# Designs tried in a protein design run: peptides against a protein of PDB entry 8OXM. Part 356

Target 1, 371 residues: chain A of PDB entry 8OXM
Amino acid sequence: FKAEFRLAGGVNLPKIIDCVGSDGKERRQLVKGRDDLRQDAVMQQVFQMCNTLLQRNTETRKRKLTICTYKVVPLSQRSGVLEWCTGTVPIGEFLVNNEDGAHKRYRPNDFSAFQCQKKMMEVQKKSFEEKYEVFMDVCQNFQPVFRYFCMEKFLDPAIWFEKRLAYTRSVATSSIVGYILGLGDRHVQNILINEQSAELVHIDLGVAFEQGKILPTPETVPFRLTRDIVDGMGITGVEGVFRRCCEKTMEVMRNSQETLLTIVEVLLYDPLFDWTMNPLKALYLQQRPEDETELHPTLNADDQECKRNLSDIDQSFNKVAERVLMRLQEKLKGVEEGTVLSVGGQVNLLIQQAIDPKNLSRLFPGWKAWV

## One batch from the design tools (peptide; made by RFdiffusion4, then SolubleMPNN)

Design b2_p30_6_s3 (from b2_p30_6, 21 letters changed)
Fold by OpenDDE base, seed 4:
Structure b2_p30_6_s3 (fold): chain B 371 residues (1-371), chain A 30 residues (1-30)
Amino acid sequence: as target 1 above (371 residues)
Amino acid sequence: DVEEEARKRRAEAIVRNILEKEKQAHLFSE
């Protein structure tokens, strides 16, 4: 370990530590505090299993459909070491970082990211109709720019085209697998893009198994497919490569139903894997920027084992686990809204749900559904 | 109990076998 560390930005003040391995290779590591990195570690293992399934299928293998994984070493419930995704940037940082963000650079006359956030925060407690109207106004005055990521990073047209395809495939694979695992929408800082591969890396996997639907502001999309995410695919948007890669990924997932159910069942009943949403985690995930100031570090949450009164909480846990498994089974059968859909029908429904501005307008404004 | 424990062990064995095969695939791709 080098004696020097860098702070990565963010609420948890993660520390970037440079480590020299026994092989003499320098590796950056992110030390996260306060995050349950066990959930990230487990979800990386699930992504690995999904990658194995995708590599076994000829159609997904030919398309190089994979979820980018990172090494997670959980040290405790509240600490661990992440392999720092060297050469990645959060999509939110590229898009909406201060004055240097791509929106400000390419669309200087659009609303600022702050103006958009303010407008959506003002209507957060309002009707769905009022949220929709304001979201449409925000979207009209905040046009997507993520196409410029690949254009800036890949100057050669042939390389640019290949990288845009790699991006589109990565979004498709992560969207469908993310839907199956119930990852829901993803905060723009929790999606990294690799500056060399144009592939996405999903970090901070603290919401899984549709637990985003029980947040104070429930998730309304199956995965993040916002306007900038779509713009990064280029002129074809969600049509063509993205749709086909979603369909081929969904085919593999549905054909692997027994394996996926078995895996998820083991994980749901693993006493070391806390996937359940708790009120504190829900508040943390949907905290308002204004409320950040008053969390004095005085929560010495004593390791009082909340002796969860084992009986009533165990019954509640088991019912939630069973419900998650039932919903996973439905997804893997193509059961949506009580109807059995084909792979193409299911993927189409999911895409339509994910891009619907009515659904996007209802998301937690802190997750910036207009980006 | 016994059937559920046997199911859990089978599930864990399937998971381990998938994870081992992938660790091998990663070791050959690095």
Scores: peptide ipSAE 0.007, ipTM 0.343, DockQ to the pose 0.023
Fold by OpenDDE base, seed 1:
Structure b2_p30_6_s3 (fold): chain B 371 residues (1-371), chain A 30 residues (1-30)
Amino acid sequence: as target 1 above (371 residues)
Amino acid sequence: DVEEEARKRRAEAIVRNILEKEKQAHLFSE
C-alpha cells in the first residue's frame, strides 16, 4: 500500500488507496469506512449469476449483454476494500460537477445543478401537481447533455457508434436486472461509466428488493432512466437497441425464474445479509442538507434491548422476505398491477414508468431526477 | 473473515450447483 490516499468525493469521503499487487501492477482501491460492503458483495454475486444466464442465451450473448461487476473484499461489517473501477467516472461527476460538468460546458445558459436542486427541494412537501410543474420548468431549463460523453471520449465515428451501442446495452441490462432485483432509482454518483468501454458500473447497492419504495419519499420508477441517461443513447433514445436489449434481458430473467427465486431466497434468509431497510438507513439515504445537524449518533445503543423482541422482529422479517419473494415471482411471471404482461408489454410498461415526468417529479430531490 | 469467506463459498457453491443443474437440464432438452 502507498502511504498516500486521496479522498473520493461524496458524503462518506471514501479513501482511495493505491496498492501494488504481487504482480507489480498498481491498483486503486476504494476503502469504504462506514458502508456495509457485504451487500455490495452479495449483489455482485447475483450480478455474476445474471451474467452467466445472459451468456448462456444466444440472443443476449450475441448482444454482449452483461452487467458490469467489481471485486468487493469485505473486511468487516463496516469496512471493506473495493477494487476501484479504474478508468471509470461517476456519471454525476461528468454531468453536474460544479466546475467542469457537461451541463455547464454545453448548456451555460441553463439552470445550474444547484438551482435545479433548490427549486425541487422547495416543493418537496408540496402537492404532486406543484412538484410536476416545477419539475417541468427545471427540465425545460436544464437540457440533457450526456450524448457528449461518447462524443468527447471517442473521436473516431465508428468507435463512437460502437461505444454508444455498448452504453445503450449496458443501460438496458442494468435496468432490467436492477428492476428484477428491485434496485430502484440509482443516484447519479452510484452509477459509474467506464471511459474506455462506455459501460456502466453500479456501486453502492444498499437499496435492493424494492426497499426504495418504503423510503420516506418512496421510489416511483423501476430504474434510473432520466433524460441524461436517455440522451447518452443518442437520437434513438429508448427505442430500437435499448428496448430490444431490455426485452431480451427480461426474456432471459423470466425464463430463469426458478433459478433466480432460489438464489434470492437463499440470500434473503442469509443472516449475514442485511438487505432490510431500517429507519436510520432510510434517514441517511434521504437526509436533507438542512438536517445536517450533528447526527453524531453515538451508536452506543446498548446491545441489551435488541435481544427481547427477536421473535417479533423475526416474524416481521419473515413476512417482509415472503413479500419480496412473492413480488419477485410476480415480476418474473410478468405480473404488473395484477395483470400478466408479455415480455414486450412488461418492458414497455417499465420504460414508460421510468421516463414519466410525473413519476420523476415525485422522486426524492436529492437523487436529482432531472439529470 | 472466515464466516464471510464461508458465506461467499456457500453462495458460489449454490450458484454453481444451480448452474450445473440448469446446464444438465438444457443438455437433456437438446
Scores: peptide ipSAE 0.007, ipTM 0.394, DockQ to the pose 0.017
Fold by OpenDDE base, seed 5:
Structure b2_p30_6_s3 (fold): chain B 371 residues (1-371), chain A 30 residues (1-30)
Amino acid sequence: as target 1 above (371 residues)
Amino acid sequence: DVEEEARKRRAEAIVRNILEKEKQAHLFSE
């Protein structure tokens, strides 16, 4: 181990440590000190299985559709070592860093990230109509800039085009697999981008199986497909490459229904894998200390409403697990809102849900839906 | 003032070169 460590950004201030292996290779490691990395470890195994399914299919293999995985070594219930991908950065750090984020560099006359967050926090307890109006004002005055990531990193036009294509494929694959597994809490600090490959690395996989829908502020989108995420794809946005890669990923997932159900069933009944949302975890996810320190919110009012929506979770563990399996089976059959959809119809519905400003405006402000 | 104008001009030059690269990439995707 080197004597120096760096802090990664985010609430838990994870330590980045450099390790030299017995093979003489330097490996960067992330040490999380507060979160149960068991959930991340289990979900990484599921991603590896999904990657195996994607590599077996000729159409997804030709498109190089994969989810970026990392090695998780849980050291305890509260600590573990992640193989940190050397040369990854949180998309939030690139986009909305307080000092010199891409929004400030390329759009210096737009609202600051702080002004956007403040405006959305002021309407957090307001009507959906008021949230939508303020979200549209924020979006008008905070224009996307994530196209500049690939353009800063890749000067050669042919390399730039290849990397933008790799990014678009990575977003598509992770979005569809993330939807199938019901991944939540996809805020800008939980998504890393590789500075060499332009592929995304999803971290902090503790909200799975649609447990984000039972948060005090429920998640209203199937995956993160915000304006900056789309801007990184270039002029075609969600059309062409992204849509086709989503459809081919969804086709492989639907054709692998029995395998995916068996895997998830084993995980849901694993006594060592606590995937259920609990009140303390829900409070922790939606009462982030970063949001408190910047805006000095008065502590007293938020505790009472959060407790009511979590009291209905008193359903036997088995009934919750059965509902998760039923919903997974519906997704894999293409059942949405009681209707059976084609792969193209299902992918289209998911894209429309993910980009809808009405859905985005209803998200918890800490998710930063305007980024 | 002068450094901030120079920073704005650099950002605008980057944005223009970017819009040209995007226009070229669209011509290769058709």
Scores: peptide ipSAE 0.000, ipTM 0.239, DockQ to the pose 0.014
Fold by OpenDDE base, seed 2:
Structure b2_p30_6_s3 (fold): chain B 371 residues (1-371), chain A 30 residues (1-30)
Amino acid sequence: as target 1 above (371 residues)
Amino acid sequence: DVEEEARKRRAEAIVRNILEKEKQAHLFSE
């Protein structure tokens, strides 16, 4: 290990360390000190299995549909080493990093990222109507710029076009796989982009199996398909390549129903895989500036009152696990809102839900739905 | 429940078999 470390951006200030392997190769590692990297490790294995399913299908293999994975070495319940994806940047860092962010560079007269955040925080406790109106005002004065990522990184037009397609395919695959697995907390710091491949790398996989819907501010979208995410696809947006890649990914997932159900059933009942949402995790994910003062005494509140009878916890856990499996089975059958949809119908519904300004305006302001 | 433990063991065996097939596929793609 080198004695020097760099801070990665974000709330948790993860440490980037350079390690020399026994092979003499330098490898950059990310040390996370607060995240349950066991959840990330398990979800990476699920993504690998989804990739194997996608590689077996000729149509998804020809389209190079994959979800990007990384190596996770959990060291403890709260610490581990991630293989830092060298040559990746958080999409939030590229888009909204102070004055160097793409929004400030390309749209200097738009609202700042801070102004947008402030406006949405001011209405956080307001009606859905007031949230929608302020979200629409923010969106009008904060126009998408993510198209410039590929334009800055790939100067050759043929390479640029190929990388824009790789990006679009990566968004489609990760969106559908993420929806099937019920991935939440898809904020702009939990999605990295590879500066060489233009593929997305999803990190911090602790919100799975629709547990984002039971947060104090429920998640209202199936995946991140915000205006900047769409802008990175170019002129066609969600139409054409993105939609077709979503449909082909969904087709493979639906045709793999038995395998996916069996895998998820193992994981839900794995005593080492704590996928359930707890109050401390919910507070951590949706912490308000007002709540920082109250978290200090409640961390010392006796583990005794959470000793509700182990039997009632186990019964509640089993009922949640059963509901998760039932909902996964519905998704894999194309059952949405009690109706059986075709692959095209299901993908269309998910796209409409993900881009709906009414759904986006209801998200926690920390999710940055205007980006 | 004995049936639930038997489901868990079957499911773990399927996951291991998928992961082993992936490791083999990677060894043949080099």
Scores: peptide ipSAE 0.007, ipTM 0.374, DockQ to the pose 0.022

Design b2_p30_6_s4 (from b2_p30_6, 14 letters changed)
Fold by OpenDDE base, seed 3:
Structure b2_p30_6_s4 (fold): chain B 371 residues (1-371), chain A 30 residues (1-30)
Amino acid sequence: as target 1 above (371 residues)
Amino acid sequence: EKEEEYIKELAEKIVEDQLKKLEEAHLFSE
């Protein structure tokens, strides 16, 4: 183990530890809490299943549509190491690293990442109109640079084009599958990019089944499709390859409805898989840097036995699980806002929702919707 | 039928793989 660790994003400030294997290879390892590892492990299995569905379909197979998965290796009951894909970097580390981020390198006269964060934090308790105005000012003065990732890593034009295509396909596949599974908390530290493949690796899978919508600041976008994410696709942006890959992924997901429902049903009723949002988890996800000082864990076990009957808890859980399954079934039928949409119509709605600056401006400032 | 059975086997395997990882994590803490 190297003495140096990096903080990844997420609830429990997962530590990225560089490990030298017995083979002399450096492997990054993500150290997380126990519960986060279980959630990640379950969601990786769901992603592997989605990859199997995508590989069985000729159109998605020809497009090489896959979600990048990682191994979850439990180290102990309380800690596990994700075998971090060697050669991945958080998109936030590349884009908005305080020392040498791509925004600072390519746009030195733009607002700093800190100035953007500060401006959005100042309006966090303000109206949606005030948030939108400040978000638009931030966006005007913080222009996207993620196109430079592929340009820096892939100097050969043919390789560069293939890698930009791989990136665009990875964004499309992960966005649609992430939407179907209701994956939230897609901040810039929870999305990695592979420096060799240009594919995305989604980590910190603890906000699933639309539980991001019940956060104190609700999630307003179906997936991360921010300006830098789009900039990485090149001049076509969300049009052409991205849209077509989303449509083909959505088509496979909708055609696999029964399979997806049954698997999600088993997972929702797995007593070992705590997918429900709790107030503590919600607080940790949307904690303000200023609030770090007052969370003394006064785990004063004041046993106010509010004997909410175990039966009422179980009934409340079952009703939440049923609503999640019902909403998943709606998504897989193309039911959006009570209207049945075609695959193209559904994908278009999701893209428009994800890029809408009104939706983006309402997100928690820690999500960094301007990146 | 065969698709439901395969889905059920896949779901059972997901749960078993989680249980096994929990048991393995327990064995290293003793």
Scores: peptide ipSAE 0.011, ipTM 0.357, DockQ to the pose 0.024
Fold by OpenDDE base, seed 5:
Structure b2_p30_6_s4 (fold): chain B 371 residues (1-371), chain A 30 residues (1-30)
Amino acid sequence: as target 1 above (371 residues)
Amino acid sequence: EKEEEYIKELAEKIVEDQLKKLEEAHLFSE
């Protein structure tokens, strides 16, 4: 083991450990704390199943549509090692890491990442109108640069084009699979990019089944499709390759409705899979140390042992699980806001929701919606 | 086996140290 560890981003700041195997190969290991590794392990199994469905379909197989998975080795109930994809970097580290970030290098006269965050924190408790105005000012003075990732890593034009296409397909597949599963907390430290493949690796899968909508600041987007994410696709943006890959992924998911419902049902009722949002987890997700510039008064976490009778807990759990299954069934039928949409109509609605600056301006500042 | 056990023990210790720091940070913010 090397004595140096790097912090990956995310809520639990997972430690990246460089391990030398008995074969003399360096393997990066991600060490994450707490029960969240079980959630990650379960969600990786669901992603592997989604990949199996995508490989069975001729149109998604030809496009090599996959969600990147990592091996979770559970070490205990509360600890595990993730086999880390060697040569991955958090998109946040590339884009906004201090003075060496791509925004500072390519746009030195734009606002700093810190200035953007400060401006959005100052309006966090303000009206939606004030949040929108400040978000638009931030966006005007913080222009996207993620196109430079592929340009820096892939100097050959043919390789560059292939890798940009791999990136765009990875964003599309992970966005649609993530939407179906209701995956939240998609901040810039929970999304990695592989420096060799240009594919995305999603980590920290503890906010699933739309539980991000019940956070103190609710999530207002179906997936991360921010300006830098779009800039990485090149001049066509969300049009052409991205849209078609979303549609083909959604088609496979909708045609696999029975399989997806059966598996999610088993997982929702697994007593070892805590997917429910609790108040402590909600506070932890939205009280990040980077956001601690305001002295929020210590709400005494009085141990209100809400002695909810065991029977009332079980009934509440079952009602939440049933609601999750119903919402999953609606998504897989293309039911949005009480209307049945085609695959193209549903994908179009999701893209519009994800890129809407009104939705983006309402997100928690720690999500960094301007990146 | 021995390398997996050592990785296991190191990972458990890193998790315990992080949990303890979070518990201590909660206890000192009261």
Scores: peptide ipSAE 0.000, ipTM 0.287, DockQ to the pose 0.032
Fold by OpenDDE base, seed 1:
Structure b2_p30_6_s4 (fold): chain B 371 residues (1-371), chain A 30 residues (1-30)
Amino acid sequence: as target 1 above (371 residues)
Amino acid sequence: EKEEEYIKELAEKIVEDQLKKLEEAHLFSE
């Protein structure tokens, strides 16, 4: 282990440790807390199974629809090493790094990422109309640049085209599976892009089963489909390849309803898988920069001894688990807002919800919905 | 049918392999 660690700019400030293997290869490793590793490990297995479903279907197999998974290696009870996907970068690092981010490089006259964040934070407690107006002003003065990722990394036009398609397929697969599993909006630092494959790797899977909807600022989108995410698809945006890959992924998920329900049921009742949103986790995920100074929660494991009557917690947990299963069943039936939709209708609704500036303007400003 | 059973078995095995890893991780806490 090198003594130097870098903080990944993600919500949980995961430590990147460079390790030299016995083979003399440097491997970046992400070190997270215990509980985050368990959640990530469980969700990686759910993704592996979704990949198995997607590989069995001829149409999804031909399109190479997969969710990129990473190996979780528990090192100790309190620390695990994620094998960092070698050759990945957070999309947030590429887009909005303060020194050399793509927005600064390609759009030097636009608002800085800091100016955008400040403007959106100033209206955080304001009306939805005021949030929308400021979000539209931010968006007008912060134009998407993620198209340049593939252009910088892939100079050969044929390779560039194939990698842009791989990216688009990866976004589609992860968006639909992420919707089914209720991952919600994904912070830009929790989406990695592989510099060789252009595929996305989702990390930090601690918000699942629509628990993002019970945050202090509830999620309003089914998945992250922000302007830069769309810009990376190129000129067709959400149309064509993305839409078709979403539809084919959703078709496989809906046709695998019984399997997905059975697995999620087992996971929801796994006593070792804490998927529930707690107030401390909610505060941590939506912490304001002004609140950063005092709450170093020493997450000392000891405050779990609040003897809340085990019975009332268990009944509340079971009701939440049942509600999650019911909502999952609805999604897999294509039930949206009490209406049964076709696969195309459901995917269209989800895309429209995800790209709607009204929904994006209502998201927590810390998650940078303008990126 | 057979594909659903195999996916169910794979799912059960995935969950069991996690439960075992989590149990093995807990067995070193005592």
Scores: peptide ipSAE 0.006, ipTM 0.375, DockQ to the pose 0.022
Fold by OpenDDE base, seed 4:
Structure b2_p30_6_s4 (fold): chain B 371 residues (1-371), chain A 30 residues (1-30)
Amino acid sequence: as target 1 above (371 residues)
Amino acid sequence: EKEEEYIKELAEKIVEDQLKKLEEAHLFSE
C-alpha cells in the first residue's frame, strides 16, 4: 500500500488507495470505512447472476446488456476494499462539482447546484403541491447538461455514437435490474460513469428490496431517470434504444422469475445479510449536510444488544421478508397497482413514474432529483 | 428442472462464496 490516499468524493468520502500487487502492478483500491460493504458484495453477486441471465438470452446478449460489477472484498461489517473502477467518475462530480461542474461550465446563467438544493430544502416539509411548484421552477432554471459527458470524452463522432449507445444500454439494464431488486433512486454520487466505456457503475447498494419506500422521505421513483440521466442518452431520450433495452431486460427478468425468487429468498434469510432498513441507516441516508458535524454515532457493536424480545424481531423480520418476496414476485409477473401488464406496459409505467416531476419533486432533496 | 437446479446451486454457491468472504473479512477485522 502507498502511504498516500485520495478522496474519491461522494457521500461516504471513500479513500482511494494505490496498492502494489504481488505481481508488481499498481492497482487502485477504494476503501469505504462507513458502508456495510456486505450488502454491496451480495448485490454485486446478484448483478453477476443477472448478467449471466442477460448473456444467455440472444436479444440481450446481442445488445451487450450488462450491469457493471466491481469486486468487493469486505474487510468488516463496516469496512472493505472495493476494486476501484479506474477511470470512473461519479456523475454528480461531473455534473455539479462546485468549481468545474458541467452545469456551471455549460449553463453559467442557470441556478447553481446550491441554489437548487436550497430551494428544495426550504420546501422539504411543505405540501406536495408546493414541492412540485418549486421543483418545476428549479428544473426550468437548471437545464440538463449530461450530453456533454460523451462529447467531452469521445471526440470521434463514430466513437461518440457507440459510447452514447453503451451509456443508454447501461442505464436501461441498471434501471430494470435495479427496479427488480428494489434499489430505488440512486444518489448522484453513488452512480459512477466509466470515462472509457460510458457505462454506469452503481456503488453503495445500502438500499435494496424497496427499503427506500420506508425512508423518512420515501422514494417515489422505481429508479433514477432524472433529466441529466436522460440527457446523456442524447436526442432520443428515453425513447428508442433505452425503452427497447428496458423491455428486453425486463423480458429476461420476468422469464427468469423462479431463478430470481430463489436467489433473493436465500439472500433475504441469510443472517449475515442485513438488508433491512434501520432508523440509523435511514438517518444516515437522508441526513442534511449541515447536520454531519456532531453525530459521531459511536455505533458501538453493543447497540445490537438492544435485546428487544428476539421473538417479536424475528416475526417482524419474517413478515418483511415475505412482503419483499411477494412484491418481487408481483414485479416479475408484471403486476403493477393490482393490474397485470405486458413487458412493454410495465416498462412504460416504470419510465413514466421515473420521469414524472410529481414523483421527482417528492424525493429527498439531498438526492438532487433535479440533476 | 436442470436449469433451476443449476441456478439453485449457483445461488447457494453465491451465498457460500459471500459467507466465506465475510468470514475471511471478519478474521482480518479482529
Scores: peptide ipSAE 0.008, ipTM 0.339, DockQ to the pose 0.024

